# Ledger of designs, part 62: peptides against a protein of PDB entry 2XVC

Target 1, 50 residues: chain A of PDB entry 2XVC
Amino acid sequence: ITERELLDYIVNNGGFLDIEHFSKVYGVEKQEVVKLLEALKNKGLIAVES

## One batch from the design tools (peptide; made by RFdiffusion4, then SolubleMPNN)

Design b2_p29_7_s3 (from b2_p29_7, 8 letters changed)
Fold by OpenDDE base, seed 2:
Structure b2_p29_7_s3 (fold): chain B 50 residues (1-50), chain A 29 residues (1-29)
Amino acid sequence: as target 1 above (50 residues)
Amino acid sequence: SAEEEELEKRLKESKEKGHDALRIKVLKR
């Protein structure tokens, strides 16, 4: 999965991301999801809240 | 807003399952 694909998913999911769910559905390792999120954040495309 | 309330509800439900759930704001696309 690419950064753009993850960004599109986040938008379409209303800004909600369950990493466990995403990992299982799309077959992407949790570490890879986090890496993509960090890239998006560093580019100023998203802000992550806990 | 109703949308934000629903988002918070989804976060709560996911966290109650012990999942890593995040609220993400899209700043630009």
Scores: peptide ipSAE 0.612, ipTM 0.881, DockQ to the pose 0.886
Fold by OpenDDE base, seed 4:
Structure b2_p29_7_s3 (fold): chain B 50 residues (1-50), chain A 29 residues (1-29)
Amino acid sequence: as target 1 above (50 residues)
Amino acid sequence: SAEEEELEKRLKESKEKGHDALRIKVLKR
């Protein structure tokens, strides 16, 4: 999965992300999801609220 | 808003399951 694909998912999911659910459904390791989120955050594309 | 309230519900439900759930603001796309 790419950063863009994750960003699109977040947008389409109303800004909600269950990492466990995402990992299971899309076959992406939780560590990879976090890595992608950090990249998106560092680029100023997202802000994590909780 | 209704959307924000629903998002909070989803967040709470996932956390109650012991999941790591996040509320994310999209700043740029």
Scores: peptide ipSAE 0.615, ipTM 0.882, DockQ to the pose 0.909
Fold by OpenDDE base, seed 5:
Structure b2_p29_7_s3 (fold): chain B 50 residues (1-50), chain A 29 residues (1-29)
Amino acid sequence: as target 1 above (50 residues)
Amino acid sequence: SAEEEELEKRLKESKEKGHDALRIKVLKR
């Protein structure tokens, strides 16, 4: 999965992300999801609030 | 708002399952 795809997913989910669920459904390791999120955050594309 | 309340509900439900659930604000797209 790409950063853009993850971003689109988050948008389509109304800003909600269950990492466990996402990992299981899309076959992406949790640490990879976190890595992508951190990249998005560092680029100023997202803010994690919870 | 109803939308935020729904998100809060989803967060709580996921966390109750022991999942790592996040509320994310999209700043740019």
Scores: peptide ipSAE 0.614, ipTM 0.882, DockQ to the pose 0.900
Fold by OpenDDE base, seed 3:
Structure b2_p29_7_s3 (fold): chain B 50 residues (1-50), chain A 29 residues (1-29)
Amino acid sequence: as target 1 above (50 residues)
Amino acid sequence: SAEEEELEKRLKESKEKGHDALRIKVLKR
């Protein structure tokens, strides 16, 4: 999965992300999801609130 | 707002299951 795909998912999911659920459904390691989130955050595309 | 309340509900429910759940604000795409 790419950063853009994850970003689109987050948008379409109303800003909610269950990492465990996402990992299980899409077959992406939790560490990879975190990596992508960090990239998105560093680029100023997202803000993690909770 | 109702939308924010629903998001908070989803967050809480996932955390109650022991999942790593996040509320994310999209700033731009």
Scores: peptide ipSAE 0.615, ipTM 0.882, DockQ to the pose 0.912

Design b2_p29_7_s4 (from b2_p29_7, 9 letters changed)
Fold by OpenDDE base, seed 3:
Structure b2_p29_7_s4 (fold): chain B 50 residues (1-50), chain A 29 residues (1-29)
Amino acid sequence: as target 1 above (50 residues)
Amino acid sequence: SAEEEELKKRLKESKEKGHDALLIKVLKR
């Protein structure tokens, strides 16, 4: 999974991400998902509400 | 949901135009 693919998923999911659900569906480690989110955040592409 | 679909369209449009950061909600269990 790439940063672009994750971003597209979040957008298509109404701006919501369930990390555990995503991990199970796409077979990606939770840590990897968090790492991708941090990269997106550092690039100013996303901001996390909570 | 019509409201949900409208939100998705707006988010996609904003992303494609390279606008400011998208505000997202994250749940981790």
Scores: peptide ipSAE 0.525, ipTM 0.894, DockQ to the pose 0.093
Fold by OpenDDE base, seed 5:
Structure b2_p29_7_s4 (fold): chain B 50 residues (1-50), chain A 29 residues (1-29)
Amino acid sequence: as target 1 above (50 residues)
Amino acid sequence: SAEEEELKKRLKESKEKGHDALLIKVLKR
């Protein structure tokens, strides 16, 4: 999965991401999801509320 | 819900415009 694909998923999911759920459903390692999120955050594309 | 759909719409519009970072909630269990 790419950064863009993850971003699109989050948008279509109402701005919410359950990492464990996403990992199980899409077969992506949790650490990989975290790395993608960190990349998106570092680029200023997302901000985590909590 | 109607609120959820409106949120999705606004998030998509913001993303397309590229003016603001998207505020997201993350659950890490």
Scores: peptide ipSAE 0.527, ipTM 0.895, DockQ to the pose 0.093
Fold by OpenDDE base, seed 1:
Structure b2_p29_7_s4 (fold): chain B 50 residues (1-50), chain A 29 residues (1-29)
Amino acid sequence: as target 1 above (50 residues)
Amino acid sequence: SAEEEELKKRLKESKEKGHDALLIKVLKR
């Protein structure tokens, strides 16, 4: 999965991401999802609330 | 729901403009 695909998923999921759920459904390692999130954050595309 | 769809609409519009960072909520476990 790419950064863009993950971002699109989050948008279509109402701005919410359940990493455990996503990992199970899409077969992506949790640590990989975290890496993608960090990349999106570093690019200023997302900000994690709280 | 209507509220959910409105949120999705706003989020998509914001990202399409390419300006502000999108605020998201993350649950790990």
Scores: peptide ipSAE 0.531, ipTM 0.895, DockQ to the pose 0.093
Fold by OpenDDE base, seed 4:
Structure b2_p29_7_s4 (fold): chain B 50 residues (1-50), chain A 29 residues (1-29)
Amino acid sequence: as target 1 above (50 residues)
Amino acid sequence: SAEEEELKKRLKESKEKGHDALLIKVLKR
């Protein structure tokens, strides 16, 4: 999965991401999801509220 | 819900325009 695909998923999910759920549904390791989020954050595309 | 759809619309619009970072909530568990 790409950073853009993850971002689009989050937007379509109302700005919410359940990492464990996403990992199980899409077969992506939790560590990989976190890595993608960190990349998006470092690029200034997202900010994690909590 | 209508409120949820409005949020999605706002987020998409902001993303497309390249404005401020999108504020998201993450649950890792």
Scores: peptide ipSAE 0.529, ipTM 0.894, DockQ to the pose 0.093

Design b2_p29_8_s1 (from b2_p29_8, 8 letters changed)
Fold by OpenDDE base, seed 3:
Structure b2_p29_8_s1 (fold): chain B 50 residues (1-50), chain A 29 residues (1-29)
Amino acid sequence: as target 1 above (50 residues)
Amino acid sequence: EEEEEEKEKKEKEYLEELEKAGKKVTVTE
């Protein structure tokens, strides 16, 4: 999975991502998801839910 | 090598932050 694919998923999911759920459903390790999220965060495209 | 280790460390720290926040993120509007 790529940054673009993950971002597209989040957008298509109403702007939300549940890391635990995503990892289980798509078989992507949490560490890989986090790597992609860090890149997206650094680009200002996502934020941690507060 | 050290750079990769530092990145891995930061990824683990970020994962912990996300888990504390309920393991959820949102798209920046």
Scores: peptide ipSAE 0.127, ipTM 0.628, DockQ to the pose 0.135
Fold by OpenDDE base, seed 5:
Structure b2_p29_8_s1 (fold): chain B 50 residues (1-50), chain A 29 residues (1-29)
Amino acid sequence: as target 1 above (50 residues)
Amino acid sequence: EEEEEEKEKKEKEYLEELEKAGKKVTVTE
């Protein structure tokens, strides 16, 4: 999966991503998802909800 | 190798932060 594909998924999912759920459903390691998320965050495309 | 290990460590730390935040992320507009 690419950064673009992950971002598109988030957008199509109402701007929401549950890392644990995504990893289980799509068979992508959490570490890989986090790697992509860090890249997206650094580009200012996503934010952590806290 | 050491550089790769440091990056992996930071990714794990970031995952921990995301889990504390409820494992939820949102799109920045």
Scores: peptide ipSAE 0.122, ipTM 0.622, DockQ to the pose 0.134
Fold by OpenDDE base, seed 4:
Formats: C-alpha cells, sequence, structure tokens
Structure b2_p29_8_s1 (fold): chain B 50 residues (1-50), chain A 29 residues (1-29)
C-alpha cells in the first residue's frame, strides 16, 4: 500500500483510521502503516486523535 | 543501516504514541 492509497482509505472511511483494525483486515504490518502515517503527518494531511 | 535502525526506532515510538491516543487518526481538514 502507498501513502496516497492509505490517505484515500482514511477519507473514504469518514476521516478515521484504526491502525489495529486496518492491519488485521488488509494484512499490512503495523510498522508499515506507521511509516506511511508519519509521512502523512509530516505533510500536515493527518493528525493523531487525542 | 544505522539510519534505517534509527528510523525504525522512531516508528516504534510513534506507534506507542498512537496507541496511547487510541490507535486512531483523523484527516486534517
Amino acid sequence: as target 1 above (50 residues)
Amino acid sequence: EEEEEEKEKKEKEYLEELEKAGKKVTVTE
């Protein structure tokens, strides 16, 4: 999965991403998801929910 | 290789932060 594909998924999922759920469903390692999220965060495209 | 190891360490730290935040993220509007 690419950075763009992950962002697109988040948008299509109501603007939310559950890392654990996504990893389980799509067979993507959490570490890979985090790597992509860091890139998206650095670009100001996403924010950590708190 | 040291740079990759440092990157992996930072990714693990970020994952820990995300877990504390509920493992969820939102799109910036």
Scores: peptide ipSAE 0.125, ipTM 0.627, DockQ to the pose 0.148
Fold by OpenDDE base, seed 2:
Structure b2_p29_8_s1 (fold): chain B 50 residues (1-50), chain A 29 residues (1-29)
Amino acid sequence: as target 1 above (50 residues)
Amino acid sequence: EEEEEEKEKKEKEYLEELEKAGKKVTVTE
């Protein structure tokens, strides 16, 4: 999965991502998802809800 | 190699922060 594919998923999922759910459903390691999220965060495209 | 280890540590720290936040990510609007 690429940054663009993950971002596209988030947008199509109402702007929401459950990392554990995504990892389980799509068979992508949580660390790989986090790596992509860090890249998206650095670009100002996503934020962690606190 | 040290750069890769540091990168991995940063990813683990970020994952921990995400878990504390309920593993929820939102697109920036």
Scores: peptide ipSAE 0.130, ipTM 0.629, DockQ to the pose 0.135

## One batch from the design tools (peptide; made by RFdiffusion4, then SolubleMPNN)

Design b2_p30_1_s1 (from b2_p30_1, 10 letters changed)
Fold by OpenDDE base, seed 3:
Structure b2_p30_1_s1 (fold): chain B 50 residues (1-50), chain A 30 residues (1-30)
Amino acid sequence: as target 1 above (50 residues)
Amino acid sequence: SFPPGDIEEIRKRVEAGDKNVKLHIKVLTE
């Protein structure tokens, strides 16, 4: 999955992301999800609130 | 909960096997 695909998913889910659920559904390692989130944050595209 | 923007806390939880890492993310694309 690409950063953009993850971002689109987050947008479409109202900002909510369940890492365990996402990992299972999309077959992406949880560590990869975190890596993508970090990239999105570093690019100023997201802020993780809670 | 954890401080806003703390990716490292998320990473720690994931590495610890926490299956309840549910996040609210503010999207800043607009």
Scores: peptide ipSAE 0.735, ipTM 0.922, DockQ to the pose 0.704
Fold by OpenDDE base, seed 1:
Structure b2_p30_1_s1 (fold): chain B 50 residues (1-50), chain A 30 residues (1-30)
Amino acid sequence: as target 1 above (50 residues)
Amino acid sequence: SFPPGDIEEIRKRVEAGDKNVKLHIKVLTE
């Protein structure tokens, strides 16, 4: 999965992301999801609110 | 809860086996 695909998923889900659920549904390692989030944050594309 | 914007705290919880890491993300692309 790409950074853009994860970003689009987050948008389509109203900003909510359940890492365990996402990992199971899309077959992506949880650590990979965190790496993608870190990249998106470092690029100024997202902010984690809670 | 954890401080807003703290990716490292998220990583630690995932690595510890926490299965209830549910996040609210603000998208800043617009």
Scores: peptide ipSAE 0.735, ipTM 0.922, DockQ to the pose 0.674
Fold by OpenDDE base, seed 2:
Structure b2_p30_1_s1 (fold): chain B 50 residues (1-50), chain A 30 residues (1-30)
Amino acid sequence: as target 1 above (50 residues)
Amino acid sequence: SFPPGDIEEIRKRVEAGDKNVKLHIKVLTE
């Protein structure tokens, strides 16, 4: 999965992301999800609210 | 909960085996 694909998912899911659920559904390692989130944050594309 | 914007806290919880890491994310682009 790419950064853009994860970003699109987040948008389409109302900003909510369950890492365990996402990992299972999309077959992406949880650590990879975190890595992508970090990249999106560093680029100023997202902010983690809670 | 954890401080807003803290990716490292998320990473710690994931590595610790927490299966309850549910995030609310603000998208800053349109």
Scores: peptide ipSAE 0.735, ipTM 0.922, DockQ to the pose 0.677
Fold by OpenDDE base, seed 4:
Structure b2_p30_1_s1 (fold): chain B 50 residues (1-50), chain A 30 residues (1-30)
Amino acid sequence: as target 1 above (50 residues)
Amino acid sequence: SFPPGDIEEIRKRVEAGDKNVKLHIKVLTE
């Protein structure tokens, strides 16, 4: 999955991301999800609210 | 919940096997 695809997912899911659920559904390693989130944050595209 | 913007805390919990890492993320469009 690309950064853009993850970003689109987050948008479409109202900003909510369950890492365990996402990993299971999309077959992406949880560590990869965190890496993508870090990239999105570093690019100023997201902020973690809670 | 996690401190706002703290990816490292998320990483630590994921690596520790926490299965309850549910995040609310603000998408910045500007």
Scores: peptide ipSAE 0.734, ipTM 0.921, DockQ to the pose 0.689

Design b2_p30_1_s2 (from b2_p30_1 with A4P T9E K11R E12R Y24H N27V S30E)
Fold by OpenDDE base, seed 1:
Structure b2_p30_1_s2 (fold): chain B 50 residues (1-50), chain A 30 residues (1-30)
Amino acid sequence: as target 1 above (50 residues)
Amino acid sequence: SFPPGDMEEIRRRVEAGDEDVKLHIKVLTE
């Protein structure tokens, strides 16, 4: 999965992301999801609210 | 819950095998 794909998913999900669920559904390692989130945050594209 | 923007905490929980890491994310592209 790319950063853009994860970003699009987040948008389409109203900002909500269940890492365990996402990992299981899309076959992406949870650690990879975190890595992508860190990249998106570092680029100023997202803010993790809660 | 965790402090807003605390990626370290998120990573720590994931690495520890926490299955209940549910996030609310604000998209800042607009």
Scores: peptide ipSAE 0.731, ipTM 0.922, DockQ to the pose 0.697
Fold by OpenDDE base, seed 3:
Parts: sequence; structure tokens; C-alpha cells
Structure b2_p30_1_s2 (fold): chain B 50 residues (1-50), chain A 30 residues (1-30)
Amino acid sequence: as target 1 above (50 residues)
Amino acid sequence: SFPPGDMEEIRRRVEAGDEDVKLHIKVLTE
């Protein structure tokens, strides 16, 4: 999965992301999800609120 | 919940096997 695909998913889900659920559904390692989130955050595209 | 922007804590919980890491994310692409 790409950063853009993850970003689009987050948008489509109203900003909510269940890492465990996402990992299972899309077959992406949870650590990879975190890596992508870090990249998105570093680029100023997202802010993790809670 | 997590402190705003605390990616390190999120990573720690994921790596510890926490299955309840549910995040609310503000998208800033507007």
C-alpha cells in the first residue's frame, strides 16, 4: 500500500484508523502502517489527534 | 487515546502487540 492509498482510506473513514483492523483487511503489517503514518505526518499531511 | 502527535507511543504499543490501537487522524490536505 502507498502513502496516498492509506491517506485516502483515512479520509474515507472520517479520520478513524484501527491499525489492527486495517492490517487484517489489507494484509499490511502493522509496523508498515505505522511507518506510513509517520511519513504522512512528517510531510504535514496528517495530524494524529488521539 | 494518545497525546496529540505522539507517534513514538503509537509505535511502541503496536510493537508490544497491542490490538486496540485505534486512532483519530486529522487530514490536512485541504
Scores: peptide ipSAE 0.730, ipTM 0.921, DockQ to the pose 0.734
Fold by OpenDDE base, seed 2:
Structure b2_p30_1_s2 (fold): chain B 50 residues (1-50), chain A 30 residues (1-30)
Amino acid sequence: as target 1 above (50 residues)
Amino acid sequence: SFPPGDMEEIRRRVEAGDEDVKLHIKVLTE
């Protein structure tokens, strides 16, 4: 999965992300999801609120 | 919950095997 694909998912899911659920559904390692989130944050595209 | 923007905490919980890491994310592309 790409950064853009994850971003689109977050948008489409109302800003909510369940890492465990996402990992299972999309077959992406949880650590990879975290890495993508860090990239999105570093680019100023997201802020993790809670 | 954890402090807003705390990516280190998220990574720590994931690496510890926490299966309840549910996030609310603000998209800043607008």
Scores: peptide ipSAE 0.730, ipTM 0.921, DockQ to the pose 0.703
Fold by OpenDDE base, seed 5:
Structure b2_p30_1_s2 (fold): chain B 50 residues (1-50), chain A 30 residues (1-30)
Amino acid sequence: as target 1 above (50 residues)
Amino acid sequence: SFPPGDMEEIRRRVEAGDEDVKLHIKVLTE
């Protein structure tokens, strides 16, 4: 999955992300999801609210 | 819970095997 695809998923899911659920559904390692989130944050595209 | 924007804490929990990491994310692309 690309950063853009994850970003689009987050938008389409109302901003909510269950890392365990996402990992299981899309077959992406949880650590990879975190890596993508870190990249999105570092690029100023997201902020984690809670 | 953890401070808003604390990616280090999120990574720590995931690597520790926490299966209950549910996030609300603000998208800043507008």
Scores: peptide ipSAE 0.731, ipTM 0.921, DockQ to the pose 0.676

Design b2_p30_1_s3 (from b2_p30_1, 9 letters changed)
Fold by OpenDDE base, seed 4:
Structure b2_p30_1_s3 (fold): chain B 50 residues (1-50), chain A 30 residues (1-30)
Amino acid sequence: as target 1 above (50 residues)
Amino acid sequence: SFPPGDMEEIRKRVEAGDKNVKLHIKDLTE
């Protein structure tokens, strides 16, 4: 999965991301999801809230 | 979260390169 695909998923889900759920459903390890989020954050595309 | 009425606009802005989409993230790696 690409950064754009992850971003599109998050937007389509109301701005929420359950990393564990995403990992299980889409077969992407949590570490990879976090890496993609960091990239998106560093590009200023997202603001991450825990 | 974003209200449902804003979803399409938010999507378009993101795809156009706009920034500052606020995300709620759960289950971060521990």
Scores: peptide ipSAE 0.204, ipTM 0.645, DockQ to the pose 0.075
Fold by OpenDDE base, seed 3:
Structure b2_p30_1_s3 (fold): chain B 50 residues (1-50), chain A 30 residues (1-30)
Amino acid sequence: as target 1 above (50 residues)
Amino acid sequence: SFPPGDMEEIRKRVEAGDKNVKLHIKDLTE
Protein backbone atom coordinates (compact mmCIF):
# COMPACT_ATOMS: atom_id res chain seq x y z
CA ILE B 1 0.00 0.00 0.00
CA THR B 2 1.00 3.62 -0.31
CA GLU B 3 1.70 6.30 2.25
CA ARG B 4 -1.32 8.19 0.92
CA GLU B 5 -3.60 5.25 1.58
CA LEU B 6 -2.36 5.10 5.16
CA LEU B 7 -2.81 8.84 5.57
CA ASP B 8 -6.34 8.69 4.19
CA TYR B 9 -7.14 5.85 6.54
CA ILE B 10 -5.95 7.89 9.52
CA VAL B 11 -7.90 10.95 8.40
CA ASN B 12 -11.06 8.95 7.85
CA ASN B 13 -10.73 7.52 11.35
CA GLY B 14 -10.47 10.86 13.10
CA GLY B 15 -6.74 10.67 13.60
CA PHE B 16 -6.75 7.17 15.03
CA LEU B 17 -4.86 4.26 13.59
CA ASP B 18 -5.78 0.72 14.51
CA ILE B 19 -2.52 -0.87 13.47
CA GLU B 20 -3.75 -4.43 13.76
CA HIS B 21 -6.89 -3.73 11.78
CA PHE B 22 -4.99 -1.83 9.12
CA SER B 23 -2.44 -4.59 8.90
CA LYS B 24 -5.10 -7.22 8.37
CA VAL B 25 -7.16 -5.19 5.91
CA TYR B 26 -4.25 -4.26 3.69
CA GLY B 27 -2.23 -7.41 4.20
CA VAL B 28 0.89 -5.68 5.45
CA GLU B 29 3.03 -6.54 8.42
CA LYS B 30 2.87 -4.31 11.47
CA GLN B 31 6.51 -3.40 10.95
CA GLU B 32 5.65 -2.10 7.51
CA VAL B 33 2.89 0.04 8.99
CA VAL B 34 5.40 1.53 11.41
CA LYS B 35 7.78 2.16 8.54
CA LEU B 36 5.06 4.00 6.65
CA LEU B 37 4.24 6.05 9.74
CA GLU B 38 7.87 7.02 10.06
CA ALA B 39 7.88 8.15 6.46
CA LEU B 40 4.78 10.27 7.03
CA LYS B 41 6.30 11.76 10.17
CA ASN B 42 9.56 12.55 8.44
CA LYS B 43 7.62 14.36 5.73
CA GLY B 44 5.86 16.44 8.37
CA LEU B 45 2.44 15.02 7.57
CA ILE B 46 1.69 13.46 10.95
CA ALA B 47 2.73 13.74 14.57
CA VAL B 48 2.37 11.14 17.28
CA GLU B 49 0.13 12.25 20.12
CA SER B 50 0.92 11.56 23.76
CA SER A 1 -0.26 7.09 24.40
CA PHE A 2 3.12 7.77 22.86
CA PRO A 3 5.63 10.55 23.32
CA PRO A 4 5.64 13.00 20.41
CA GLY A 5 7.90 11.91 17.61
CA ASP A 6 9.13 8.79 19.38
CA MET A 7 8.97 6.25 16.60
CA GLU A 8 11.10 3.81 18.51
CA GLU A 9 8.54 3.70 21.29
CA ILE A 10 5.79 3.11 18.75
CA ARG A 11 7.80 0.31 17.22
CA LYS A 12 8.34 -1.30 20.61
CA ARG A 13 4.68 -1.09 21.53
CA VAL A 14 3.57 -2.51 18.21
CA GLU A 15 5.92 -5.43 18.64
CA ALA A 16 4.53 -5.93 22.13
CA GLY A 17 0.97 -6.09 20.82
CA ASP A 18 -0.37 -2.55 21.05
CA LYS A 19 -2.74 -1.90 18.19
CA ASN A 20 -3.96 1.69 18.42
CA VAL A 21 -2.15 4.97 17.85
CA LYS A 22 -3.51 8.50 18.05
CA LEU A 23 -2.03 10.91 15.56
CA HIS A 24 -2.18 14.54 14.56
CA ILE A 25 -2.73 15.15 10.89
CA LYS A 26 -0.66 18.14 9.82
CA ASP A 27 -1.37 18.31 6.11
CA LEU A 28 -4.47 17.50 4.13
CA THR A 29 -4.31 17.44 0.37
CA GLU A 30 -7.44 18.52 -1.46
Scores: peptide ipSAE 0.305, ipTM 0.740, DockQ to the pose 0.476
Fold by OpenDDE base, seed 1:
Structure b2_p30_1_s3 (fold): chain B 50 residues (1-50), chain A 30 residues (1-30)
Amino acid sequence: as target 1 above (50 residues)
Amino acid sequence: SFPPGDMEEIRKRVEAGDKNVKLHIKDLTE
């Protein structure tokens, strides 16, 4: 799984991320999903809804 | 880049067991 695939998944989910579901579907640890989110955040591609 | 607090909020919600995390998509191109 790549940062781009995660970003596309979020877009296709209307801006929502179900980390547990994503982890199960793509067979990655939740820590890896968080790591990918950190990369996207550091690149200015995503922000958390306040 | 966005403030480090954004990641802490994500981590907090994940740890709390929230079903979904709402995100703002700022760019579709990497």
Scores: peptide ipSAE 0.309, ipTM 0.743, DockQ to the pose 0.304
Fold by OpenDDE base, seed 2:
Structure b2_p30_1_s3 (fold): chain B 50 residues (1-50), chain A 30 residues (1-30)
Amino acid sequence: as target 1 above (50 residues)
Amino acid sequence: SFPPGDMEEIRKRVEAGDKNVKLHIKDLTE
């Protein structure tokens, strides 16, 4: 999966991401999802909020 | 937004098997 696919998924979910759900849907390791998030954040495309 | 160290904390929680990792994403660029 690509960074753009993850970004589109987040947008379609109203800015929320369930990492486990995404991982299961796409068959991607959860750690890889986190790495993709960091890449998006570092590129200024998203900001993560607790 | 998260402080700089929060992504690493999230990674650690995921790697530890946390089933409830949900993120609120702000400032999405479309």
Scores: peptide ipSAE 0.282, ipTM 0.727, DockQ to the pose 0.579

Design b2_p30_1_s4 (from b2_p30_1, 10 letters changed)
Fold by OpenDDE base, seed 2:
Structure b2_p30_1_s4 (fold): chain B 50 residues (1-50), chain A 30 residues (1-30)
Amino acid sequence: as target 1 above (50 residues)
Amino acid sequence: SFPEGDIEEIRKRVEAGDKNVKLHIKVLTE
C-alpha cells in the first residue's frame, strides 16, 4: 500500500484508523502502517488526534 | 491533538502487541 492509498482510506473512513483491523483487512504489516502514518505526518498531510 | 512524539508512542504500542490501537486522524489536505 502507498501513502496516498492510506491517506485515501483515512479520508473515506471519516478519519478513523484501527491499525489491527486495517492490517487484517488489507494484508499490510502493522509496522508498515505506522511507517506510512509517520511519512504522512512528516509531509504535513495528517495530524494524529487520538 | 498529538505532538511529534505520539507517532513513536503508536509504534511502541504496536510493537508491544497492543491490538487496540484505534486512532482519529485529522486530514490537513482540505
Scores: peptide ipSAE 0.703, ipTM 0.909, DockQ to the pose 0.633
Fold by OpenDDE base, seed 5:
Structure b2_p30_1_s4 (fold): chain B 50 residues (1-50), chain A 30 residues (1-30)
Amino acid sequence: as target 1 above (50 residues)
Amino acid sequence: SFPEGDIEEIRKRVEAGDKNVKLHIKVLTE
């Protein structure tokens, strides 16, 4: 999955992301999801609320 | 945006095997 695909997913889900669920459904390592989030955050595209 | 520490906290929880890492993400592109 690309950063943009993850971003679009987050948008489509109202900002909510369940890492465990996402990992299972999309076959992406949880660590990879975190790396993608880190990249998005570092690019100023997202902020982690809670 | 939030401090880098928030991402690090997520990473720590994931590495610890927490299965309840449910996040609310603010998208800053719109």
Scores: peptide ipSAE 0.703, ipTM 0.909, DockQ to the pose 0.567
Fold by OpenDDE base, seed 3:
Structure b2_p30_1_s4 (fold): chain B 50 residues (1-50), chain A 30 residues (1-30)
Amino acid sequence: as target 1 above (50 residues)
Amino acid sequence: SFPEGDIEEIRKRVEAGDKNVKLHIKVLTE
């Protein structure tokens, strides 16, 4: 999965991301999901919140 | 949900096997 694909998923999911669920559904390692989130945040495209 | 916005904190919890890492993400692309 690409950064853009993850971003699109987040947008389409109302901003919510369940890492465990996402990992299972899309077959992406949880660590990879975190890596992608880090990249998105570093690019100023997202902010993680409660 | 997850109260901390720090990626490293998220990473630590994932590595610890936390299966309840549910985040709310603010998208800043508009």
Scores: peptide ipSAE 0.700, ipTM 0.908, DockQ to the pose 0.713
Fold by OpenDDE base, seed 4:
Structure b2_p30_1_s4 (fold): chain B 50 residues (1-50), chain A 30 residues (1-30)
Amino acid sequence: as target 1 above (50 residues)
Amino acid sequence: SFPEGDIEEIRKRVEAGDKNVKLHIKVLTE
């Protein structure tokens, strides 16, 4: 999965992301999800609210 | 909004096997 694909997923899911659920459904390593989030944040594209 | 250190905390929870890491993300692409 690309950063853009994850970003689009987050938007389509109302901003909510359950890492365990996402990993299971999309077959993406949980560590990879975190890495993508870090990249998105560093680029100023997202902010983790809670 | 969480500082960069909070991303690292999320990473630690995931590595520890926490299955309840549910996040609310604000998208800043407007």
Scores: peptide ipSAE 0.703, ipTM 0.910, DockQ to the pose 0.613

Design b2_p30_2_s1 (from b2_p30_2, 12 letters changed)
Fold by OpenDDE base, seed 2:
Structure b2_p30_2_s1 (fold): chain B 50 residues (1-50), chain A 30 residues (1-30)
Amino acid sequence: as target 1 above (50 residues)
Amino acid sequence: MVIKPAKADRSMASKATSDDYYLIDVLKEF
């Protein structure tokens, strides 16, 4: 999965991301999802509210 | 799809299946 694909998912899901659910559905390791989130945050594309 | 800034929908948290979730504000597109 790419950063763009993850961002698209976040947008389409109202900003909600359940790591457990996402990992199981898309077959992406939890660590990889978190890595992509960090990249999006560092690029100023997202802010983690909680 | 054009990505526009959007605050997280906090009500979506009720759909979480674990404590390992994030609420994310989208600030801008690529």
Scores: peptide ipSAE 0.694, ipTM 0.913, DockQ to the pose 0.843
Fold by OpenDDE base, seed 3:
Structure b2_p30_2_s1 (fold): chain B 50 residues (1-50), chain A 30 residues (1-30)
Amino acid sequence: as target 1 above (50 residues)
Amino acid sequence: MVIKPAKADRSMASKATSDDYYLIDVLKEF
């Protein structure tokens, strides 16, 4: 999964991301999802509010 | 998809299957 694909998912899901669920459904390691989130955040594309 | 800034929908948190979730504000496009 790419950063763009993850961002698209987040947008389409109302900003909600369940890491456990996402990992199971899409077959992506939790660590990889978190890594992508950190990249998005560092680029100023997202902010995590909770 | 065209991405525009958007605040997280807090009501979505009720759909979480675990405590390992995030609510994310989208700030800008690529």
Scores: peptide ipSAE 0.694, ipTM 0.913, DockQ to the pose 0.859
Fold by OpenDDE base, seed 5:
Structure b2_p30_2_s1 (fold): chain B 50 residues (1-50), chain A 30 residues (1-30)
Amino acid sequence: as target 1 above (50 residues)
Amino acid sequence: MVIKPAKADRSMASKATSDDYYLIDVLKEF
């Protein structure tokens, strides 16, 4: 999964991302999801609200 | 899809299956 694809998912999901759920459903390692989130955050594309 | 800034929908937290989730504000598009 790419940063763009994850961002698309986040947008389509109202900003909600359940890491465990996402990992199980989409077959992406949890650490990979976190890495992508960090990249998005560091690029100023997203902010974690909670 | 077209990505534009959007605040997280906090009500979505009720859908979480664990505490391992995030509510994310989208600040800008690529």
Scores: peptide ipSAE 0.694, ipTM 0.913, DockQ to the pose 0.840
Fold by OpenDDE base, seed 4:
Structure b2_p30_2_s1 (fold): chain B 50 residues (1-50), chain A 30 residues (1-30)
Amino acid sequence: as target 1 above (50 residues)
Amino acid sequence: MVIKPAKADRSMASKATSDDYYLIDVLKEF
């Protein structure tokens, strides 16, 4: 999975990201999802509200 | 898909299956 693919998912899902659910459904390690999320945040593309 | 700035939909939090979830605001596109 790429940063762009994750961002696209976030947009399509109303900004909601359940890491456990995503990991199980898409077969991506939870830590990898978090790393991609951090990259998006550091690039100023997203802000984590909660 | 065109990515536009958008605030997170807080109502989506009720769909969480665990405590490990995030509500994310999209600020800009690549």
Scores: peptide ipSAE 0.694, ipTM 0.913, DockQ to the pose 0.843

